Peptides against a protein of PDB entry 4N78. Designs and how they scored, part 53

Target 1, 186 residues: chain A of PDB entry 4N78
Amino acid sequence: HFQVICRLLGYQGIAVVMEELLKVVKSLLQGTILQYVKTLMEVMPKICRLPRHEYGSPGILEFFHHQLKDIVEYAELKTVCFQNLREVGNAILFCLLIEQSLSLEEVCDLLHAAPFQNILPRVHVKEGERLDAKMKRLESKYAPLHLVPLIERLGTPQQIAIAREGDLLTKERLCCGLSMFEVILT
Target 2, 155 residues: chain B of PDB entry 4N78
Amino acid sequence: MAELQMLLEEEIPGGRRALFDSYTNLERVADYCENNYIQSADKQRALEETKAYTTQSLASVAYLINTLANNVLQMLDIQASQLRRMESSINHISQTVDIHKEKVARREIGILTTNKNTSRTHKIIAPANLERPVRYIRKPIDYTILDDIGHGVKW

## One batch from the design tools (peptide; made by RFdiffusion4, then SolubleMPNN)

Design b1_p12_1_s1 (from b1_p12_1, 5 letters changed)
Fold by OpenDDE base, seed 1:
Order: C-alpha cells, then structure tokens, then sequence
Structure b1_p12_1_s1 (fold): chain B 186 residues (1-186), chain C 155 residues (1-155), chain A 12 residues (1-12)
C-alpha cells in the first residue's frame, strides 16, 4: 500500500503530505499534549521517592497508586491525551513507512537506470576468470545502451540538454544520502 | 509551406479540373468515333481511327490520373512531415515541463530532508589499478543546487 | 464503345 502511495503521489505529493503531517504533529505536541503534560507536571508529586523494597510489589504498587491517584483519576488523560499521542505515533510511523517505500522505489529506479548510465553491477568472478576481462565484456555489452553519450552523438542540442538533465535527476535520489525521517524526529 | 500551398490551391484542383474536362472530351470523341464509323464507306479506316483515338484518350487519362495521384501523395507526405515536426516539438516541451516539475518536486521534498550520518565507512582505498565498477557513491544530494535553477513555479 | 465507357467511368 505504501509503495502504491509513493508511486501515485510522487515526490511532490509526498512532500505535501509530509508537510501537512508535520504541521498536525506540531500542533498536537505544542497544543494539547503540551497542556496535558504541564497539567500532569503540576499534579505530579513534588517528591516521589522509591518506597522501600521491603514493602513488596503490592505495597509499592499501592504507594504509587496513592501518589498518582490524581493522575489516574484524570479521565481526560486517557481519552484525549493518549489519543493524541496515538495520532502522533501513527503519523510518525506513516512517515517512516513512506520514506522506506520511497527509498525502495528509488533504489529500483536506480537499478533500472544503471545499464543506461554506465553503472555496472558487481560481477561475480568464477574461479579462473579474470575480473578485468569480465568487466570489459560487460562494458562492451552495455556500451550501446549508454543514453547520454548516445544522445550526445546523435541528438540535437536540446535533446542533449534534456538527456543530461534527465540523467542527473535519475542519479540524484533521496536514498543516496538524505533522510526525511530524521527531520521529522527533530 | 509554399509547396504545400501550391499543391492544395493550384496543382490538385487543377488536376481535378483537368480530369473533369477530360470526361467531357472523351464523350465527344466517343460520339465522333461512333458517327464516323457509321457514315464512313471505309469501315476499316474508321476502325483504325477509333483505335487511335481510344489509345490517345487512354494515355491522356492515365497521365492525368498519375499526375493527380502523385500530387496528392506529395501533399500527404508534406502534411505527415509537418505533423511529425509538431509532435517532436510537443514532446520536447512536454519533457521540459516534466523535468521542471520534477525539479520543483525535489526541491519541495528536499526541504524535508537532512543528510544521513553516513558512518565514515573507512574507504577501503582499494589499489588504484582495478577498474572498479563505477559504484554509485551515495553522495548526499545537495538540493541547494536546485535553488538556482528555475523560478520555483509551484505547480 | 465499352472501352470508352470504362474510360469515362475512370475519369469521373
């Protein structure tokens, strides 16, 4: 599903969606969640020391229940604050999955373009074969597919310009060194 | 354009008119040949004359049809060539627009990206001599390079 | 006559 979304939206669509999600997340974090956190901090016991282990797990639990009674009884925390946190979480996950899917698509595009851009795969050399000879053979095999040199030889100046720009756009992908998710986390 | 105009306005209409005129002339020739055969005391001579006129008429019509057909074919070829040129131009524009749109899109998404901390994988400097397959070196794309390209038309 | 008629048809 995310792959389909990436294909349908493209870079522009993804950018728009990500920007809007960031706005929503920011709004939730700086608005409702912040207010609830502030409120929770206000009602939080100023001094909450770990009870002695001697009270056992039930006693410790009761102690914390008593200390956090006001928080536990705060019904809006469960209904509103936690819901907003879920929304934020979902948004983050969505962004992550979109980026991953986009990266896969980009890698696929790069792989498909490779024969046309003089990018040769790593050749597995069997025992007894020279790597150089095999590479030369591959280079010779794919040489006619090199798009930019071909167009430079046969095309009009306008076509050459388009081919070069297209080649550059094909080579320059986000997966090559950029992360959207890291920006989202900041 | 001048050739196409000449074909459309002069040669083809002229050819059509010539064929029409030929039709009327053929009718006259036919009538003449028929009457000549009936009235002539020398039927053999009349028949030979009719054959001559028939041959001449056939040659004339064939010439007119051939000329007209060639002109029509030339016209179609010129038009086809014009259409191909237009198609090429449209394709060029389309590609240019697509590239531009893609650049804009990449700028937009680029704003939402940061450089991946590429762990300094120790460049195993493999010795210079091995024609290393040009590995796509993951270089962080500096989208700022695109900032100077185009007027940033948001589509 | 038949030939001339055919020619007329062709010319039409």
Amino acid sequence: as target 1 above (186 residues)
Amino acid sequence: as target 2 above (155 residues)
Amino acid sequence: SSFLEKLKELAA
Scores: peptide ipSAE 0.017, ipTM 0.621, DockQ to the pose 0.010
Fold by OpenDDE base, seed 2:
Structure b1_p12_1_s1 (fold): chain B 186 residues (1-186), chain C 155 residues (1-155), chain A 12 residues (1-12)
Amino acid sequence: as target 1 above (186 residues)
Amino acid sequence: as target 2 above (155 residues)
Amino acid sequence: SSFLEKLKELAA
């Protein structure tokens, strides 16, 4: 689903969706969630000692549940605050999954374009074959597919300009060094 | 453009008219040859004249058809060339617009990106003071209170 | 071109 969304929206659509999600998340965090967190901090037990590890995970959980019983049973916390936190969480997950899907799509595009841009994969050499000879054969095999040099030789100045720009746009992808998700977390 | 116009307005219509005129003339020639053969005392001479007229008429029609066909082909070639040039121009504009749109889109999404920095995971510093174990009385936790919290994302 | 010229001669 996320791959389809990425393909449908493109860079511009993804940017718009991400911006809007960031606004929503910011609004939720700075508004309702912040207010609840402040209130919770005020009503939190002043002294909440860590139970001994000897009580085991269930015992420790029960201890904290008892200490926080009044807070956990607060109806607005469950219905409003936790719901908003879920929305924020969903938004973050959505952004992460979109970025991952976009990265996969970009990698696929790069791989598909590679033969046309003189980008050759490192070939695993079987024992006994010379790496240099194989690479030279590959270079020779794909040399006719190099689009920009071909157009530079046969094309009009306008076509050459378009080809160069297209080549640059094909090579420059977000997955090469940029992250949207890190911005969202920041 | 001038050549195409001449072909469309003058040469091709003129050729069509010439063929039509030729058709009417051929009918007259046929009638003449038939009558001449019937009325002539020298049938052999009349036949030779008919053969001559037939050959001339066929050659004339063939020439007219060939000329018209060549003009039509020339017209089509010129039109095809014009269409190809127009297509090339449209494609160039389309590609330029697409590249521009892509650049704009990339700038927009680029604003939402940062360099992949291996952010040093802040080590959760465990609090130094192991608090003394307070005797914990296990009260059964009613987990049903948390059941409503988990109805999150049906993936 | 040669055939066309011959046809023109025959049609003349």
Scores: peptide ipSAE 0.019, ipTM 0.669, DockQ to the pose 0.011
Fold by OpenDDE base, seed 5:
Structure b1_p12_1_s1 (fold): chain B 186 residues (1-186), chain C 155 residues (1-155), chain A 12 residues (1-12)
Amino acid sequence: as target 1 above (186 residues)
Amino acid sequence: as target 2 above (155 residues)
Amino acid sequence: SSFLEKLKELAA
């Protein structure tokens, strides 16, 4: 599904969606969540000492449950605050999954374009074959597919310009060095 | 453009008219040949004359048809060339627009991105004191201990 | 002579 979304939206659509999601997240964080956090901080026990380890895990849990009883019983926390947090979480996950899907699409595009851009795959050398000879053979095999040089030789100035621009756009991908998710986390 | 116009307005219509006129003329020639054959005392001569007229008439018509056909083909070639030029122009514009749109899109999404921090693989500074790998003395798993548990089906 | 030229000669 995310792959389809990426294909459908493209860079433009993804950018728009991401921007809107960021706005929503920001609004949730600075608005409702912040208010609840402030309220929770106010009702938090002022002094919460670590119980003695002698009480064991169940005792410690009960202790904290008791200390936080008022917070846990706060109905709005479960219904509103947690829901908003889920929304934020979902938004973050959405962004992550979109980025991952986009990266996959970009990699596929790069792989498809590679033969036309003089990008040769690393060839596994079978025993007895020289790497250099194999690489030369591959270069020779794919040389006619090099689009930009071919167009530079045979095309009009306009075609050459378009080919160069297209080649550049094909090579420049987010997956090569950019991350959206890191921006979302900052 | 001038050539195409000439073909459309003058040469092709003119050729069509010429063919029509030739039809009328051929009918006259046919009538003449028929009458000449009937009236002539020398039938052999009349026949030879008819053959000559027939050959000439066929050649004339063939010439007219060929000329007209060539003009039509030329017209079509010119039109095809014009269409190809238009197509090329449209494609160029389309590609330019697409590239522009893509650039805009890239800029927009670029604002939402940061450079991936290539975590410098911290050179794992090999701790100077390589603790001597405790020689894993692989104690051979004595599988003989399992010999007593498995009912080996003696075939 | 092109076929066309020959035809012209015959028509003519």
Scores: peptide ipSAE 0.022, ipTM 0.655, DockQ to the pose 0.012; fails the geometry check
Fold by OpenDDE base, seed 3:
Structure b1_p12_1_s1 (fold): chain B 186 residues (1-186), chain C 155 residues (1-155), chain A 12 residues (1-12)
Amino acid sequence: as target 1 above (186 residues)
Amino acid sequence: as target 2 above (155 residues)
Amino acid sequence: SSFLEKLKELAA
């Protein structure tokens, strides 16, 4: 699903969706969630010490449950506050998955374009073969596929300009060093 | 453009008219040859004359058809060339627009990006000395302060 | 071209 969404929206569509999600998240955090958190902080037990480890996990859980019983049982907390937190969580997950999917698409594009951009794969040298000779052979093999030089030789000035711009756009991808998710977390 | 216009307006219509006229003429020639053969005392001579007229007529028609065909082919070639030029222009514009759109899109999404960095996660560290649990005395909490938040459920 | 000329001659 996320791959399809990425393909459908493109960079522009993804940007728009991310911006809107950020607005929603901001609204939730600064609005309802903040108010609930403030209220919860006010009513939180002033002294909540860690129970002894001897109580075990069930005892510790019971202890905290007792300390927070009135808060946890508040109906609005369960229905409204937790729901808003779920929405925020879903938004974050959505952003993460979109970025991952986009990164995969970009990597695929880079890989597909590599032979046409004079980007050669790493060559494994077998015993007895010279690395230089193998590299030269690969270069010779892929030389006719170099798009920009080919168009520069055979194309019109307009075509050359377009080819160069296209080449640049193909090489420059977000996956090379940029992250949207980090911005969302900030 | 001038050549195409001449072909469309003069040469091809003229050739078509000539070909239609030739049909009428051929019918006349055929009638003549038939009558001449029937009426002539020298059948051999009449036959030879008919052969001559037939050859001439066929040659004439062949010439007309060939000329017309060549003109039509030339017209089509010119038109094809024009279409190719238009296609090239449209493609160029389309590609330019696409590149521009892509640049704009990348700028927009770029605003939402930062350099990839390894983020450190904050770990919750428990205190080394566990304090004795203090008995919690329950105090009633007034939840009415939340009535105006969210769905505003009043109890 | 030669064929066309021949046809023209025959048609004349």
Scores: peptide ipSAE 0.023, ipTM 0.648, DockQ to the pose 0.011; fails the geometry check

Design b1_p12_1_s2 (from b1_p12_1, 5 letters changed)
Fold by OpenDDE base, seed 3:
Structure b1_p12_1_s2 (fold): chain B 186 residues (1-186), chain C 155 residues (1-155), chain A 12 residues (1-12)
Amino acid sequence: as target 1 above (186 residues)
Amino acid sequence: as target 2 above (155 residues)
Amino acid sequence: SKFLEQLKQLAA
């Protein structure tokens, strides 16, 4: 699903969606969630010490449940605050998954373009073969596919300009060094 | 442009008219040859004359057809060339626009990005000395403070 | 063309 979304929206659509999500998240965090958190902090037990480990996990859980019983039982906390937190969580997950999907798409594009951009695959050298000789053979094999040099030789000035620009755009991708998710987390 | 216009307005219509006229002329020639053969005392001579007229007529028609065909082909070639030029121009514009749109889109998404960094996660550190549990004294919480907060979703 | 014209003249 996320791959389809990435393909459908493209860079522009993704940017718009991300911006809107950030606005929503900001609104939730600075608004309702912040208010609830402030209130909760005020009513939280002033002293909540860690129980002894001898009580085991059930005992420890019961202890904290008892300490927070009144807070946990507050209906609005469950319905409103936790729901808003879920929305924020979903937004974060959405951003993560969309970025991952986009990165995969970009990597695929790079791989598909590689033969046309004089990007050769890593060569495995078998015993007895010279790396240089094998590399030269590969270069010779793919030389006719180099698009920019080909167009520079056969194309019009306008076509050359477009080819160069297209080549640059093909090479420059977000997956090479940029992350949206980190921006969302800050 | 001038050549195409000449072909469209003069050469091709002229050639078509010539062919139509030739049809009428050929019919007249055929009638003439038939009558001449019937009326002639020397049938062999009349036949030879008919053969000569037939050969010449066919040659003339073939020439007219060939000329017209060549003119039509030339016209089509010129038009095809014009269409190719137009297509090239349209493609160039389209590509330019697409590249521009892509650049704009990349700028827009770029502002939402930062350099990839390895994030370190915080570990929860347990205290070295566990404190003894203090008995919790329950105090009622006034939740009315929250009544004006949120969208009012009830269970 | 000239031949057809000649033929036309003969047929006339």
Scores: peptide ipSAE 0.018, ipTM 0.668, DockQ to the pose 0.007
Fold by OpenDDE base, seed 5:
Structure b1_p12_1_s2 (fold): chain B 186 residues (1-186), chain C 155 residues (1-155), chain A 12 residues (1-12)
Amino acid sequence: as target 1 above (186 residues)
Amino acid sequence: as target 2 above (155 residues)
Amino acid sequence: SKFLEQLKQLAA
């Protein structure tokens, strides 16, 4: 599904969706969640001493339940605050999954373009074959597919410009060194 | 443009008219030959003259047809060339627009990106043994390294 | 071209 979304939206569509999600997340964090957190901080017991270990796990749990009773019983916490947190979480996950899917698509594009851009895969060398010789053979085999050099030789100046720009755009991908998710986390 | 216009407006219509006129002329020639043959005392000579006129007439018509055909072919070639030029122009514009759109899109999404913190490659303290400068063999970009980035979503 | 020339000659 995310792959389809990435293909459908493209970079622009993804950007728009991400921006809107960020706005929503920001709104949730700075608005409702912040308010609830402030309220929770106000109602939080000012002095919460660690119960003695002698009470065991159940006793400690009961102690904290008692200390946090007002918080636990706060109905809006469960219905609104947690829901908002879920929404934020979902948004984050969505962004992550979109980025991952986009990265996959970009990798696929790069792989498809590679033969045309003089990018050769690492070839497994069988025993007895020289890597250099095999690479040279591959280079020779794919040399006619090199689009930019071909167009530079045969094309018009306009075609050459377009080819170069296209080549650059093909090579420049987010997956090569950029992360959206890191921005979302900041 | 001027040549095409001349072909469309003058040469081809003119050729068609000439061909039509030739029909009328041929009828006249036929009538003449028929009458000449009937009236002539020397039928053999009249026949030879008729043959000559027939040959000439056929040659004339053939020439007119050939000229017209060549003009039509030339017209079509010019039109085909124009269409190819138009196609090329449209394609160029389309590609330019697409590239522009892509650049805009990339800028937009780029705003939402930051450089991946490349883990400080721990300075691999080059072991003191200066391994012989391995000739910079252009290591093919191993895209398999990117396989790990997408493994989480088996869709 | 030769044929055309011949036709022209015949038409002339």
Scores: peptide ipSAE 0.024, ipTM 0.679, DockQ to the pose 0.012; fails the geometry check
Fold by OpenDDE base, seed 2:
Structure b1_p12_1_s2 (fold): chain B 186 residues (1-186), chain C 155 residues (1-155), chain A 12 residues (1-12)
Amino acid sequence: as target 1 above (186 residues)
Amino acid sequence: as target 2 above (155 residues)
Amino acid sequence: SKFLEQLKQLAA
């Protein structure tokens, strides 16, 4: 689903969606969630000693549940605060998955474009074959597919300009050095 | 452009008219040859004359057809060339627009990006003192209390 | 004219 969304929206659509999500998240964090957190900090038991490890994990959990019973039973916390936190979490996950999907698409595009841009994969050399000879053979095989040099020889000045710009745009992808998710976490 | 116009307006219509006129003339020639053969005392001479007219008529028609065909082919070639030029222009515009759109889109998404920081994976320093596993008395946690909160996405 | 001449030559 996320791959399809990335394909449909493109860079522009993804940017718009992410900007709106960031606004929503910011609004939730600075508004409702902040207010609840402040309130929770005020009502939080001032002295919450760690129960002795002897009570075991269930006993410790019950202890904390008892100490926080009034807070946990607060209806607005369950219905509003937790819901908002879920929304924030979903937004973060959405952004992560979109970025991952976009990165996959970009990698695929780069791989598909590679033969046309003189980007050759490292060939696994079987034992006994000279790497240099194999690479030269590969270069010679794909040399006719180099788009920019081909257009520079046969094309009009306008076509050459477009080809160069297209080549640059194809090479410069977000996955090469940029992260959207890091911006979201900040 | 002038050549195409001349072909469309003058040469091709003129060629078609010439073929039509030729048809009429051929009919007249046929009638003449038939009558001449019937009326002539020297049938051999009449036959030779008919052969000559037939050859001339066939040559004339062949010439007219060839000329017309060449003009039509030339017209089509000119039109095809014009279409190719138009196609090239449209493609150029389309590509320019696409590149522009892509640049705009990249600027927009670029605002939402930062350089990938190779986050030094903070080595989770395992706390040195492995606290001895205290015998976990598993009291069954009744999770039913949380059933009302989490509409778990049924995967 | 050339085509007509060729046809005349062939008929000849």
Scores: peptide ipSAE 0.018, ipTM 0.685, DockQ to the pose 0.010
Fold by OpenDDE base, seed 1:
Structure b1_p12_1_s2 (fold): chain B 186 residues (1-186), chain C 155 residues (1-155), chain A 12 residues (1-12)
Amino acid sequence: as target 1 above (186 residues)
Amino acid sequence: as target 2 above (155 residues)
Amino acid sequence: SKFLEQLKQLAA
């Protein structure tokens, strides 16, 4: 699904969606969640010491239940605060998955374009074969597919300009050095 | 353009008129041949003359039709060439627009990106300062990053 | 063209 979304939206659509999600997340964090956190901090016991282990797990649990009774009984915490946190979480996950899907798409595009851009994969050399010889053969094989040089030789100045621009755009992908998710986390 | 105009305005209409005129002339020739045959004392000679006129008339009509047809074909070829040029121009514009749109889109998404910290430094250094949206700096694409992701096509 | 002219002359 995310792959389809990436294909459908493209860079522009993804950017718009991400921006809107960031706005929503920001609004949730700075608004409702912050308010609840502040309130929770106010009602939190100022001194909450770890009970002695001697009380056992049930006793410790009961102790914390008692100390947090007011918080646990706060109905809005479960209904509103946790829901908002889920929304934030979902938004983050969405962004992550979109970025991953986009990266995959970009990688695929790069791979498809590679033969046309004089980008050759490292060929597995069998024992006894020279890497250089194989690479040379490969270069020779794909030399006619080099688009920009071909157009530079045969095309009009306008076509050459477009080809160069297209080549540049094809090479410059986000997956090569950029992360959206890191921005989202900041 | 001048050639096309000449074809459209002069040569093709002229050819059509010539063909029409040939029709009227052929009718007159037919009438002449008929009358000549009836009035001639030498029927054999009259017949030979009629055959000659018929052959010549057919040749002339064939020539007119051929000329007209060639002119029409030439006209169509010129028009087709013009259409191809127009198509090429439109395609060029379209590509330019697409490239522009793509650049805009990339700028927009670029604002939402930061450089991948390739530094394996485990230290989660909390960036103290809100890293300003790093403007999309065209850094040379290190394609070596793809080396680790790609399931090498075992050629 | 000459033939057409001749034909025209004959038809005249």
Scores: peptide ipSAE 0.017, ipTM 0.658, DockQ to the pose 0.008; fails the geometry check

